# Ledger of designs, part 7: peptides against a protein of PDB entry 5VVV

Target 1, 276 residues: chain A of PDB entry 5VVV
Amino acid sequence: FLCGVVEGFYGRPWVMEQRKELFRRLQKWELNTYLYAPKDDYKHRMFWREMYSVEEAEQLMTLISAAREYEIEFIYAISPGLDITFSNPKEVSTLKRKLDQVSQFGCRSFALLFDDIDHNMCAADKEVFSSFAHAQVSITNEIYQYLGEPETFLFCPTEYCGTFCYPNVSQSPYLRTVGEKLLPGIEVLWTGPKVVSKEIPVESIEEVSKIIKRAPVIWDNIHANDYDQKRLFLGPYKGRSTELIPRLKGVLTNPNCEFEANYVAIHTLATWYKSN
Target 2, 276 residues: chain A of PDB entry 5VVV as posed
Amino acid sequence: FLCGVVEGFYGRPWVMEQRKELFRRLQKWELNTYLYAPKDDYKHRMFWREMYSVEEAEQLMTLISAAREYEIEFIYAISPGLDITFSNPKEVSTLKRKLDQVSQFGCRSFALLFDNIDHNMCAADKEVFSSFAHAQVSITNEIYQYLGEPETFLFCPTEYCGTFCYPNVSQSPYLRTVGEKLLPGIEVLWTGPKVVSKEIPVESIEEVSKIIKRAPVIWDNIHANDYDQKRLFLGPYKGRSTELIPRLKGVLTNPNCEFEANYVAIHTLATWYKSN

## One batch from the design tools (peptide; made by RFdiffusion4, then SolubleMPNN)

Design b1_p8_5_s4 (from b1_p8_5, 3 letters changed)
Fold by OpenDDE base, seed 4:
Structure b1_p8_5_s4 (fold): chain B 276 residues (1-276), chain A 8 residues (1-8)
Amino acid sequence: as target 1 above (276 residues)
Amino acid sequence: SRAAEYYS
């Protein structure tokens, strides 16, 4: 069971010292996972093709080593979906080289994120792939296999919550393709009925699990505040029955952008997790 | 932000 934090918000990423402090807190609270997915990290999303500099490499190596020291699984995410041409072998090779670099930093767990992108494929991709889901699954499977089928590999679908599913969760052709064709060793991220789910009913998890053919990992936006700069979410982790735990592969909370605001969010997640 | 678009 993956339980911890995803740094998945838009806005200023946390500094390396904050991330190290996070790892210390996660260990103390008996949580086990950190997903590196800061949307405004340039080489994560906008410039996903760009290799890390020597200085950036040193920082990431140090961060990954710190996660290991605190027994926190470090998952490196990349979001190529803004401008990748799925059918172009050069794009695939570029993605491979980027993840090879991160693997050299000592990273062993990875994620491909296709959240917050348009559903439109370019003309070249339409000639090769039957749908957007087919394109995403193809590259995800290829990368997963290329990396030697790492123990932890995550996929974030474009339809990552109930409200984004067309026509709905149970009938989504996109999620059906993901469920049927995504390799079984790849985990699927999900935010619940909404992007920010006030509640995640057990039935809603059963519904999505059926179509994706696996238990999801919750990307939990309950404490996310990147959509409202005037709000801090300081309340406890709530609206999730502990009955979800045996029906999930994990829960990763995407909390407030302000690192200092997240004590209650993370601590109460830990209490929730340990209460099962 | 893109977050505002998706979280609204």
Scores: peptide ipSAE 0.077, ipTM 0.855, DockQ to the pose 0.833
Fold by OpenDDE base, seed 1:
Parts: sequence; structure tokens; C-alpha cells
Structure b1_p8_5_s4 (fold): chain B 276 residues (1-276), chain A 8 residues (1-8)
Amino acid sequence: as target 1 above (276 residues)
Amino acid sequence: SRAAEYYS
């Protein structure tokens, strides 16, 4: 069971010292996972093709080593979906080289994220792939196999919550393709019925699990404030029955952008997890 | 997350 934090918000990424402090807290609270997915990290999303500099490489190696020191699984995410051409072998090769570099930093767990992108393929991709889901699954499977089938590999669908599913969760052709064609060793991220789910009913997890043919990892936006940084979400982790735990592969909270605001959010997630 | 886009 993956339990911890995803740094997955828009806004200023956390600094390396904050991330190290996070790892210390995660260990202390018996949590086990950190997903590196800051939307405004340039080489994560907007400039995903760009290799890390020597200085950036040293920082990431140090961060990954710190995660290992605190027994936290470090998952490196990349979000190529803004402008990748899935059918272009040069683009696939560029993605492979980027993940090879991160592998050399000592990273062993990875994620491909296709959240917050347009649902339309370019003309070239439409000639090769039957649907957007087919394109995403194809590259994800290829990368997963290329990396030697890492123990932890995550996929974030474009339809990552109930409200984004067309026509709905149980009948989504997109999610059906993901469920049927995504390799079984790849985990699927999900935010619940909504982007920010006040509640995540057990029945809603059963519904999505059926179509994706696996238990999801919850990307939990309950404490996310990137949509309104004038607000801080300081309340406890709530609206999730502990009956979800046996029906999930994990829970990763995407908390407030302000690192210092997240003590209650993360601590109460840990209490929730240990209460099962 | 599309939290920013959904609530904008």
C-alpha cells in the first residue's frame, strides 16, 4: 500500500530542504511514499524534453538518496502530454533518454502523467492510434517495459476523476481502453468523483476499479489549494472511510502549496491509514 | 491535478 504525499500542485515547487523535511516526517508517521510531480517544475512538464544539468542532477541525486535514507519510496513523475507526438519515434526516444538520466540518479520508481491536457490527438497520431487512450497506453507500456518493469510504475489518466469521464465512469471508452490494454503491473491514479473530492464513497471506487481492472492509487486533492491560494486547507483528512484501504493500491495526498501548512493534512492521513 | 482549471 502506497501512502504519503504527491507534490502535484501548480505553483512554486517545494525546495530541496522542504522535501527532505517531508521525508523525515513521513518516516516518523510511518508513511512510505513521495511522488515528485510539481506542475511548475519546468523539466517535469512544460520542458519535459530537457535533460537535467549537472547541478540539477546533483540536487536530484541528493534528494533521492535522502528519500532512501528515510525509507521513503521516491517516485519520479513526468508529464509529456502537453505537446508530445505519440507516433513520433524521436519523441519516444527523448522520453526514454530523460528517464534513463533519472534512473542514473538512483530512481527506481516512475510515473507518466496525462492529466490536465486536451483530449484531442494531432493529425499524425490519429493516423497511427485508434484513440487518445490507445496512444497513451502504447507509450506507457513501451516505457514501462523499456525501464525493465519497475516495481512501482504509475499512470495518470486524462479522465482521472468521475466528472471527467465521458459519458460516465462505467461506460467511458477511454477508461475501458486503459483497463484492457495498460499492462497489469502499472498502477492507475484517481482523484475520486471530482478533481477535489469532498467525499470518496466506496461504491465509486468499486465502479472505477471494475473498468480499469485494478485497484487505483488515490491522488487526493482534499487539501490542495492551487486553485485558490487565498485559502489554506488546515482541517483533518476526512470523508474517506477506512473501508477504502483494502480496495486501494494507495493514497497520496496532494496538499497545500505552502509546505508549512500541511502538518495536520499529512499527520491525519497517517492516523487514518494506521486506524485500519 | 486540474484543480486550478476546474475552479477557475
Scores: peptide ipSAE 0.079, ipTM 0.856, DockQ to the pose 0.450
Fold by OpenDDE base, seed 3:
Structure b1_p8_5_s4 (fold): chain B 276 residues (1-276), chain A 8 residues (1-8)
Amino acid sequence: as target 1 above (276 residues)
Amino acid sequence: SRAAEYYS
């Protein structure tokens, strides 16, 4: 069971010292996972093709080593979906080289994120792939196999919550393709009925699990505040029955952008997890 | 913001 934090918000990323402090807290609270997915990190999303500089490499190696020191699984995410051409072998090779570099930093766990992108494929991809889901699954499976089938590999679907599913969760052709074609060793991220789910009912997890043919990892936006800079969510982790725990592969909270505001959010997640 | 668009 993956339990911890995803740094998955828009806005100023956390600094390396904040991330190291997070690892200390995660270990102390018996949580086990950090997903590196800061949306405004240039080489994560907008410039995903660009290799890390020597200085950036040193920072990432130090961060990954710190995660290992605190027994936290460091998952490196990349979000190529803004402008990748799935059918172009050069794009696939570029993604492989980027993840090879991160592997050289000592990273062993990875994620491919296709959240917050346009559903329209380019003309070249439409000639090769029967749907957007087929294109995403193809590259994800290829990368997963290329990396030697790492123990932890995550996929974030474009339809990552109930409200984004067309026509709905149980009938989504996109999620059906993901469930049927994504290799079984790849985990699927999900935010619940909404992007920011006030509640995640057990029946909603049973519904999505059926179509994706696996238990999801919850990307939990309950404490996310990147959509409203005037808000801080200081309340406890709530609206999730502990009956979800045996029905999930994990829970990763995407908390407030302000690192210092997240004590209650992360601590109460840990209490919730240990209550099962 | 993109965040507001996707979280709303």
Scores: peptide ipSAE 0.065, ipTM 0.836, DockQ to the pose 0.890
Fold by OpenDDE base, seed 2:
Structure b1_p8_5_s4 (fold): chain B 276 residues (1-276), chain A 8 residues (1-8)
Amino acid sequence: as target 1 above (276 residues)
Amino acid sequence: SRAAEYYS
């Protein structure tokens, strides 16, 4: 069971010292996972093709080593979906080289994220793939296999919550393709009924699990505040029955952008997790 | 922001 934090917000990413402090807290609270997915980290999303510099490499190696020290699984995410051409072997090779570099930093867990992108393929991809889901699954499976089928590999769908599913969760051709074609060893991220879900009902998890043919990992935006820079979400982790735990592969909370605001958010997630 | 677009 993956339980911890996804740094998945828009805005200024956390600094390395904050991330190290996070790992210390996660360990103390018996949480086990950190997903590196800061939207505005240049080489994560906008410039995903760019290799890390020597200095950036040293920082990431240090960060990954710190995660290991605190027994936190460091999952490196990349979001190529803004401008990748799925059918272009050079793009696939570029993605492979980027993840090879991160593997050299000591990272063993990875994620491909296709959230917050247009549900459209370029002309070249339309000639090769039957759908956007087929394109995403193809590259995800290929990367997963290329990396030697790492123990933890995550996929974030473009339809990552109920409100983004067309026509709905249970009938989504996109999610059906993901469920049928995504290799079974790849985990699927899910956010619940909405982008910010006040509640995640058990029935909603059963519904999505059926179509994706696996228990999801929750990307939980309950404490996310990147959409409102004037608000801090300081309340407890709530609106999630502990009955979800046996129906999930994990829960990763995407909390407030302000690192210092997240004590209650993360601590109460830990309490929730241990209460099963 | 994109955040506002997707969280709204």
Scores: peptide ipSAE 0.077, ipTM 0.849, DockQ to the pose 0.857

Design b1_p8_6_s1 (from b1_p8_6, 3 letters changed)
Fold by OpenDDE base, seed 3:
Formats: C-alpha cells, structure tokens, sequence
Structure b1_p8_6_s1 (fold): chain B 276 residues (1-276), chain A 8 residues (1-8)
C-alpha cells in the first residue's frame, strides 16, 4: 500500500531541504511514499525533453539518496503530454533517455502523467492510434517494459476523476481502454468523483476499479490549494472511510503549496491509514 | 491560473 505525499501542485516547487524534511516526517509517521510531480518544474512538464544539468543531477541524486535513507519510496514523475507526439519514435526515444538519466540517479520508481492536457490527438497520432487512450497506453507500456518493469510504475489518466469521464466512469471508452490495454503491473492514479473530492465513497472506488481492472492509487487533492491562493486547508484528512484501504493500492495526498501548512494534512492521513 | 481551470 503506497501512502504518503505527491508534490503535484502548480506553483513554486518545494526546495530540496523541505523535501528532505518531508521524508523525515513521512518515516516518523509510518508513511512510505513520495511522488515527485511539481507541475511548474520545467524539466518535469513544459521542457520534459531536456536532460538535467550536472548541478541538477547532483541535487536529484542527493534527494533520491535522502529518500532511501528515510525508507521512503521516491517515485519520479514526468508529464510529457503537453506536446508529445506519441507516434514519433524520436519522442519515445527522448522520453527513454530522460528516464535513463533519472535511473542513473538511483531512482527505481516512475510515473507517467497525462493529467491536465488537451484530449485531442494531433493528426500524426490519429493515423496510428485508434484513440487518445490507445496512444497513452502504448507509450506507457513501452516505457514500463523498457525500464525493466519496475516494481512501482504509475499512470495518471487524462480522465483522472469522475467529472472528467465521458459519458461517465463506468461507460468511459477511455478508461475501458486503459483498463484493458495498460499492463497489469502499472498502477492508475485517481482523484475520486471530482478533481478536489470532498468525499470519496466506497461505491465510487468499486466503480472505477471495475473499469480500470485494478485498485487505484488515490491522488488526493483534499488539501490542495494551488487553485485558490487565498485559501489554506488546515483541516484533517476526512470524507474517506477506512473501508477504502483494502480497496486501494495507495493514497498520496497533494497538499497545500506552502510546505509549513501541511503538518495536519499529512499527520491525519497517517492516523487514518494506521486506523485500519 | 492553470490549476484554477482544472480544479474549479
């Protein structure tokens, strides 16, 4: 069971010292996972093709080593979906080289994120793939296999919550393709009925699990505040029954952008997880 | 913001 934090917000990323402090807190609270997915990290999303510099590589190696020291699984995410051409072998090769570099930093767990992108494929991809889901699954499976089928590999769908599913969760052709074609060793991220789900009912997890043919990992935006800079969410982790735990592969909270505001968010997630 | 467009 993956339980911890995703740094998945828009805005200023956390500094390396904050991330190291996070790992210490995660270990202390018996949490086990950190997903590196800062949306405004240039080489994560906008410039995903660009290799890390020597200096950036040293920082990432140090961060990954710190995660290992605290027994926290470091999952490196990349979000190529803004401008990748799925049908272009050069794009696939570029993605492989980027993930090879991160593998050399000692990273063993990875994620491909296709959240917050346009649903329309380019003309070249439409000639090769039957749907957007087929294109995403194809590259995800290829990368997963290329990396030697790592123990932890995550996929974030473009339809990552109930409100983004067309026509709905149980009837989504996109999620059906993901469920049927995504290799079984790849985990699927999900935010619940909404992007920011006030509640995640058990029945809603049973519904999505049926179509994706696996238990999801919750990307939980309950404490996310990047959508409203006037708000801080200081309340406890709530609106999730502990009956979800046996029905999930994990829960990763995407908390407030302000690192210092997240004590209650992360601590109460840990209490919730240990209450099962 | 980009975030507001997806979370609102």
Amino acid sequence: as target 1 above (276 residues)
Amino acid sequence: SRAAAYYS
Scores: peptide ipSAE 0.074, ipTM 0.845, DockQ to the pose 0.885
Fold by OpenDDE base, seed 5:
Structure b1_p8_6_s1 (fold): chain B 276 residues (1-276), chain A 8 residues (1-8)
Amino acid sequence: as target 1 above (276 residues)
Amino acid sequence: SRAAAYYS
């Protein structure tokens, strides 16, 4: 069971010292996972093709080593979906080289994220792939296999919540393709019925699990505040029955952008997890 | 924020 934090918000990423402090807290609270997915980290998303500099490499190696020190699984995410051409072998090779570099930093767990992108393929991809889901699954499977089938590999679908599913969760052709064609060792991220789900009913997890043919990992936006700079979410982790735990592969909270605001959010997630 | 387009 993956339980911890995803740094998955828009806005200024956390600094390395904050991330190290996070790992210390995660260990103390018996949580086990950190997903590196800061939307405004340039080489994560907008410039995903760009290799890390020597200085950036040193920082990431240090960060990954710190995660290991605190027994936290460090998952490196990349979000190529803004401008990748899935059918272009040069794009695939570029993605492979980027993940090879991160592997050299000591990273062993990875994620491909296709959240918050246009649902349309370019003309070249339409000639090769039957659908957007087929294109995403193809590259994800290829990368997963290329990396030697790491124990933890995550996929974030474009339809990552109930409200994004067309026509709905159980009938989505996109999610059906993901469920049927995504290799079984790849985990699927999900935010619940909504992008920010006040509640995640057990029945909603059973519904999505059926179509994706696996238990999801919850990307939990309950404490995310990147969409409203006027608010801090300081309340407890709630609206999730502990009956979800045996029906999930994990829960990663995507909390407030302000690192200092997240004590209650993360601590109460830990309490929730340990209450099972 | 950029996220507002997806969260609204």
Scores: peptide ipSAE 0.084, ipTM 0.865, DockQ to the pose 0.795; fails the geometry check
Fold by OpenDDE base, seed 1:
Structure b1_p8_6_s1 (fold): chain B 276 residues (1-276), chain A 8 residues (1-8)
Amino acid sequence: as target 1 above (276 residues)
Amino acid sequence: SRAAAYYS
C-alpha cells in the first residue's frame, strides 16, 4: 500500500530542504511514499524533453538519496502530454533518455502523467492510434518495459476523476481501453468522483476499479489549494472510509502549495491509514 | 489559472 504525499500542485515547487523535511515527517508518521510531480517544475512538464543539468542532477541525486535514508519510496513523474507526438519515435526516444538520466540518479520508481491536457490527438497520431487512450497506453507500456518493469510504475489518465469520464465512469471508452490494454503491473491514479472530492464513496472506487481492472492509487486533492490561493486547507483528512484501504493500491495526498500548512493534512492521513 | 480550470 502506497501512502504519503504527491507534490502535484500548480505553483511554486517545494525546495529541496522542504522535501527532505517531508521525508523525515513521512518516516516519523510511518508513511512510505513521495511522488515528485510539481506541475510548474519546468523539466517535469513544460520542458519535459530537457535533460537535467549537472547541478540539477546533483540536487536530484541528493534528494533521492535522502528519500532512501528515510525509507521513503521516491517516485519520479513526468508529464509529456502537453505537446508530445505519440507516434513520433524521436519523441519516444527523448522520453526514454530523460528517464534513463533519472534512473542513473538512483531512481527506481516512475510515473507517466496525462492529466490536465486536451483530449485531442494531432493528425499524425490519429493516423497511427485508434484513440487517445491507445496512444497513451502504447507509450506507457513501452516505457514501462524499457525501464525493465520497475516495481512501482504509475499512470495518470486524462479521465482521472468521475466528472471527466465520458459518458460516465462505467461506460468510458477511454478508461475501458486503459483497463484492457495497460499492462497489469502499471498502477492507475484517480482523484475520486471529482478533481477535489469532498467524499470518496466505496461504491465509486468499486466502479472505477471494475473498468480499469485494478485497484487505483488515490491522488487525493482534499487539501489542494492551487485552484484558490486565497484559501488554506488546514482541516483533517476526512470523507474517506477506512473501508477504502483494502480496495486501493494507495493514497497520495496532494496538499497545500505552502509547505508549512500541511502538518495537519499529512498527520491526519497517517492517522487514518493506521486506524484500519 | 490552469489549476482553476480543472479544480473548480
Scores: peptide ipSAE 0.082, ipTM 0.865, DockQ to the pose 0.805
Fold by OpenDDE base, seed 4:
Order: sequence, then structure tokens, then C-alpha cells
Structure b1_p8_6_s1 (fold): chain B 276 residues (1-276), chain A 8 residues (1-8)
Amino acid sequence: as target 1 above (276 residues)
Amino acid sequence: SRAAAYYS
């Protein structure tokens, strides 16, 4: 069971010292996972093709080493979906080289994120792939296999919550393709009925699990505040029955952008997790 | 922000 934090918000990423402090807290609270997915990190999303510099590499190596020191699984995410051409072998090779570099930093767990992108393929991709889901699954499977089928590999679908599913969760052709064609060792991220789900009913997890043919990892936006800079979400982790735990592969909270605001959010997630 | 567009 993956339980911890995803740094998955838009806005200023956390600094390395904050991330190290996070790892210390995660260990203390008996949580086990950190997903590196800061949307506004230069080389994570907008410039995903760009290799890390020597200085950036040193920082990431130090961060990954710190995660290991605190027995936290460090998952490196990349979001190529803004401008990748899925059918272009050079693009696939570029993605492979980027993830190879991160592997050299000592990272062993990875994620491909296709959240917050247009559902349209370019003309070249439409000639090769039957749908957007087919294109995403193809590259995800290829990358997963290329990396030697790492123990933890995550996929974030474009339809990552109930409200984004067309026509709905149980009938989504996109999620059906993901469920049928995504390799079984790849985990699927899900935010619940909504992007920010006040509640995640058990029935909603059963519904999505059926179509994706696996238990999801919750990307939990309950404490996310990147959509409203005037608000801090300081309340406890709630609206998730502990009955979800045996029906999930994990829960990763995507909390407030302000690192200092997240004590209650993360601590109460830990309490929730340990209560089962 | 894109966050606002998707979270609203």
C-alpha cells in the first residue's frame, strides 16, 4: 500500500530542504511514499525533453538519497503530454533518455502523467493510434518495459476523476482501453468522483476499479489549494472510509502549496491509514 | 492557472 504525499500542485515547487523535512515526517508517521510531480518544475512538464544539468542532477541525487535514508519510496513523475507526438520514435527515445538519467540518480520508481491535457491527438498520431488512450497506453507500456518493469510504476489518466469520464466512469471508452491494454504491473492514479473530491465513496472505487481492472492509487486533492490562492486547507483528512484501504493500491495526498500548512493534512492521513 | 480550470 503506497501511502504518503504527491507534490503534484501548480505553483512554486517545494525546495529540497522542505522535501527532506517531508521525508523525515513521513517516516516518523509511518508513511512510505513521495511522488515527485510538481507541475511548474521546468523539466517535469513544460520542458520534459530537457536533460538535467550537472547541478540539477546533484540536487536530485541528494534528494533521492535522502528519501532512501528515511525509507521513503521516491517516485519520479514526468508529464510529457502537453506536446509529445506519441507516434514519433524520436520523442519516445527522448523520454527514455530522460528517465535513464533519473535512473542513474538512483531512482527506481516512476510515473507517467497525462493529466490536464487536451484529448486531441495530432494528425500523425491519429494515423497510428485508434484513440488517445491507445497512444498513451502504448508509450506507457513501452517505457515501463524499457525501464525493466520497475516495482512501482504509475500512470495518471487524462480521465483521472469521475467528472472527466465520458460518458461516465463505467462506460468510458478511454478508461476501458486503459484497463484492457495498460500492463497489469502499472498502477493507475485516480482523484475520486471529482478533481477535488470532498468524499470518495466505496462504491465509486468499486466502479472505477472494475473498468481499469485494478485497484487505483488515490491522488487525493482534498487539501490541494493551487486552484484558490486565497485559501489554506488546514482540516483533517476525512470523507474517506477506512473500508477504502483494502480496495486501493495507495493514497498520495496532494496538499497545500505552502509546505508549512500541511502538518494536519499529512498527520491525519497517517492516522487514517494506521486505523485499519 | 490550469489548476483553476480543472478544479472548478
Scores: peptide ipSAE 0.079, ipTM 0.864, DockQ to the pose 0.813

Design b1_p8_6_s2 (from b1_p8_6, 4 letters changed)
Fold by OpenDDE base, seed 1:
Parts: sequence; structure tokens; C-alpha cells
Structure b1_p8_6_s2 (fold): chain B 276 residues (1-276), chain A 8 residues (1-8)
Amino acid sequence: as target 1 above (276 residues)
Amino acid sequence: SRAAEYYS
């Protein structure tokens, strides 16, 4: 069971010292996972093709080593979906080289994220792939196999919550393709019925699990404030029955952008997890 | 997350 934090918000990424402090807290609270997915990290999303500099490489190696020191699984995410051409072998090769570099930093767990992108393929991709889901699954499977089938590999669908599913969760052709064609060793991220789910009913997890043919990892936006940084979400982790735990592969909270605001959010997630 | 886009 993956339990911890995803740094997955828009806004200023956390600094390396904050991330190290996070790892210390995660260990202390018996949590086990950190997903590196800051939307405004340039080489994560907007400039995903760009290799890390020597200085950036040293920082990431140090961060990954710190995660290992605190027994936290470090998952490196990349979000190529803004402008990748899935059918272009040069683009696939560029993605492979980027993940090879991160592998050399000592990273062993990875994620491909296709959240917050347009649902339309370019003309070239439409000639090769039957649907957007087919394109995403194809590259994800290829990368997963290329990396030697890492123990932890995550996929974030474009339809990552109930409200984004067309026509709905149980009948989504997109999610059906993901469920049927995504390799079984790849985990699927999900935010619940909504982007920010006040509640995540057990029945809603059963519904999505059926179509994706696996238990999801919850990307939990309950404490996310990137949509309104004038607000801080300081309340406890709530609206999730502990009956979800046996029906999930994990829970990763995407908390407030302000690192210092997240003590209650993360601590109460840990209490929730240990209460099962 | 599309939290920013959904609530904008």
C-alpha cells in the first residue's frame, strides 16, 4: 500500500530542504511514499524534453538518496502530454533518454502523467492510434517495459476523476481502453468523483476499479489549494472511510502549496491509514 | 491535478 504525499500542485515547487523535511516526517508517521510531480517544475512538464544539468542532477541525486535514507519510496513523475507526438519515434526516444538520466540518479520508481491536457490527438497520431487512450497506453507500456518493469510504475489518466469521464465512469471508452490494454503491473491514479473530492464513497471506487481492472492509487486533492491560494486547507483528512484501504493500491495526498501548512493534512492521513 | 482549471 502506497501512502504519503504527491507534490502535484501548480505553483512554486517545494525546495530541496522542504522535501527532505517531508521525508523525515513521513518516516516518523510511518508513511512510505513521495511522488515528485510539481506542475511548475519546468523539466517535469512544460520542458519535459530537457535533460537535467549537472547541478540539477546533483540536487536530484541528493534528494533521492535522502528519500532512501528515510525509507521513503521516491517516485519520479513526468508529464509529456502537453505537446508530445505519440507516433513520433524521436519523441519516444527523448522520453526514454530523460528517464534513463533519472534512473542514473538512483530512481527506481516512475510515473507518466496525462492529466490536465486536451483530449484531442494531432493529425499524425490519429493516423497511427485508434484513440487518445490507445496512444497513451502504447507509450506507457513501451516505457514501462523499456525501464525493465519497475516495481512501482504509475499512470495518470486524462479522465482521472468521475466528472471527467465521458459519458460516465462505467461506460467511458477511454477508461475501458486503459483497463484492457495498460499492462497489469502499472498502477492507475484517481482523484475520486471530482478533481477535489469532498467525499470518496466506496461504491465509486468499486465502479472505477471494475473498468480499469485494478485497484487505483488515490491522488487526493482534499487539501490542495492551487486553485485558490487565498485559502489554506488546515482541517483533518476526512470523508474517506477506512473501508477504502483494502480496495486501494494507495493514497497520496496532494496538499497545500505552502509546505508549512500541511502538518495536520499529512499527520491525519497517517492516523487514518494506521486506524485500519 | 486540474484543480486550478476546474475552479477557475
Scores: peptide ipSAE 0.079, ipTM 0.856, DockQ to the pose 0.470
Fold by OpenDDE base, seed 4:
Structure b1_p8_6_s2 (fold): chain B 276 residues (1-276), chain A 8 residues (1-8)
Amino acid sequence: as target 1 above (276 residues)
Amino acid sequence: SRAAEYYS
């Protein structure tokens, strides 16, 4: 069971010292996972093709080593979906080289994120792939296999919550393709009925699990505040029955952008997790 | 932000 934090918000990423402090807190609270997915990290999303500099490499190596020291699984995410041409072998090779670099930093767990992108494929991709889901699954499977089928590999679908599913969760052709064709060793991220789910009913998890053919990992936006700069979410982790735990592969909370605001969010997640 | 678009 993956339980911890995803740094998945838009806005200023946390500094390396904050991330190290996070790892210390996660260990103390008996949580086990950190997903590196800061949307405004340039080489994560906008410039996903760009290799890390020597200085950036040193920082990431140090961060990954710190996660290991605190027994926190470090998952490196990349979001190529803004401008990748799925059918172009050069794009695939570029993605491979980027993840090879991160693997050299000592990273062993990875994620491909296709959240917050348009559903439109370019003309070249339409000639090769039957749908957007087919394109995403193809590259995800290829990368997963290329990396030697790492123990932890995550996929974030474009339809990552109930409200984004067309026509709905149970009938989504996109999620059906993901469920049927995504390799079984790849985990699927999900935010619940909404992007920010006030509640995640057990039935809603059963519904999505059926179509994706696996238990999801919750990307939990309950404490996310990147959509409202005037709000801090300081309340406890709530609206999730502990009955979800045996029906999930994990829960990763995407909390407030302000690192200092997240004590209650993370601590109460830990209490929730340990209460099962 | 893109977050505002998706979280609204």
Scores: peptide ipSAE 0.077, ipTM 0.855, DockQ to the pose 0.809
Fold by OpenDDE base, seed 2:
Structure b1_p8_6_s2 (fold): chain B 276 residues (1-276), chain A 8 residues (1-8)
Amino acid sequence: as target 1 above (276 residues)
Amino acid sequence: SRAAEYYS
């Protein structure tokens, strides 16, 4: 069971010292996972093709080593979906080289994220793939296999919550393709009924699990505040029955952008997790 | 922001 934090917000990413402090807290609270997915980290999303510099490499190696020290699984995410051409072997090779570099930093867990992108393929991809889901699954499976089928590999769908599913969760051709074609060893991220879900009902998890043919990992935006820079979400982790735990592969909370605001958010997630 | 677009 993956339980911890996804740094998945828009805005200024956390600094390395904050991330190290996070790992210390996660360990103390018996949480086990950190997903590196800061939207505005240049080489994560906008410039995903760019290799890390020597200095950036040293920082990431240090960060990954710190995660290991605190027994936190460091999952490196990349979001190529803004401008990748799925059918272009050079793009696939570029993605492979980027993840090879991160593997050299000591990272063993990875994620491909296709959230917050247009549900459209370029002309070249339309000639090769039957759908956007087929394109995403193809590259995800290929990367997963290329990396030697790492123990933890995550996929974030473009339809990552109920409100983004067309026509709905249970009938989504996109999610059906993901469920049928995504290799079974790849985990699927899910956010619940909405982008910010006040509640995640058990029935909603059963519904999505059926179509994706696996228990999801929750990307939980309950404490996310990147959409409102004037608000801090300081309340407890709530609106999630502990009955979800046996129906999930994990829960990763995407909390407030302000690192210092997240004590209650993360601590109460830990309490929730241990209460099963 | 994109955040506002997707969280709204």
Scores: peptide ipSAE 0.077, ipTM 0.849, DockQ to the pose 0.830
Fold by OpenDDE base, seed 3:
Structure b1_p8_6_s2 (fold): chain B 276 residues (1-276), chain A 8 residues (1-8)
Amino acid sequence: as target 1 above (276 residues)
Amino acid sequence: SRAAEYYS
């Protein structure tokens, strides 16, 4: 069971010292996972093709080593979906080289994120792939196999919550393709009925699990505040029955952008997890 | 913001 934090918000990323402090807290609270997915990190999303500089490499190696020191699984995410051409072998090779570099930093766990992108494929991809889901699954499976089938590999679907599913969760052709074609060793991220789910009912997890043919990892936006800079969510982790725990592969909270505001959010997640 | 668009 993956339990911890995803740094998955828009806005100023956390600094390396904040991330190291997070690892200390995660270990102390018996949580086990950090997903590196800061949306405004240039080489994560907008410039995903660009290799890390020597200085950036040193920072990432130090961060990954710190995660290992605190027994936290460091998952490196990349979000190529803004402008990748799935059918172009050069794009696939570029993604492989980027993840090879991160592997050289000592990273062993990875994620491919296709959240917050346009559903329209380019003309070249439409000639090769029967749907957007087929294109995403193809590259994800290829990368997963290329990396030697790492123990932890995550996929974030474009339809990552109930409200984004067309026509709905149980009938989504996109999620059906993901469930049927994504290799079984790849985990699927999900935010619940909404992007920011006030509640995640057990029946909603049973519904999505059926179509994706696996238990999801919850990307939990309950404490996310990147959509409203005037808000801080200081309340406890709530609206999730502990009956979800045996029905999930994990829970990763995407908390407030302000690192210092997240004590209650992360601590109460840990209490919730240990209550099962 | 993109965040507001996707979280709303």
Scores: peptide ipSAE 0.065, ipTM 0.836, DockQ to the pose 0.870

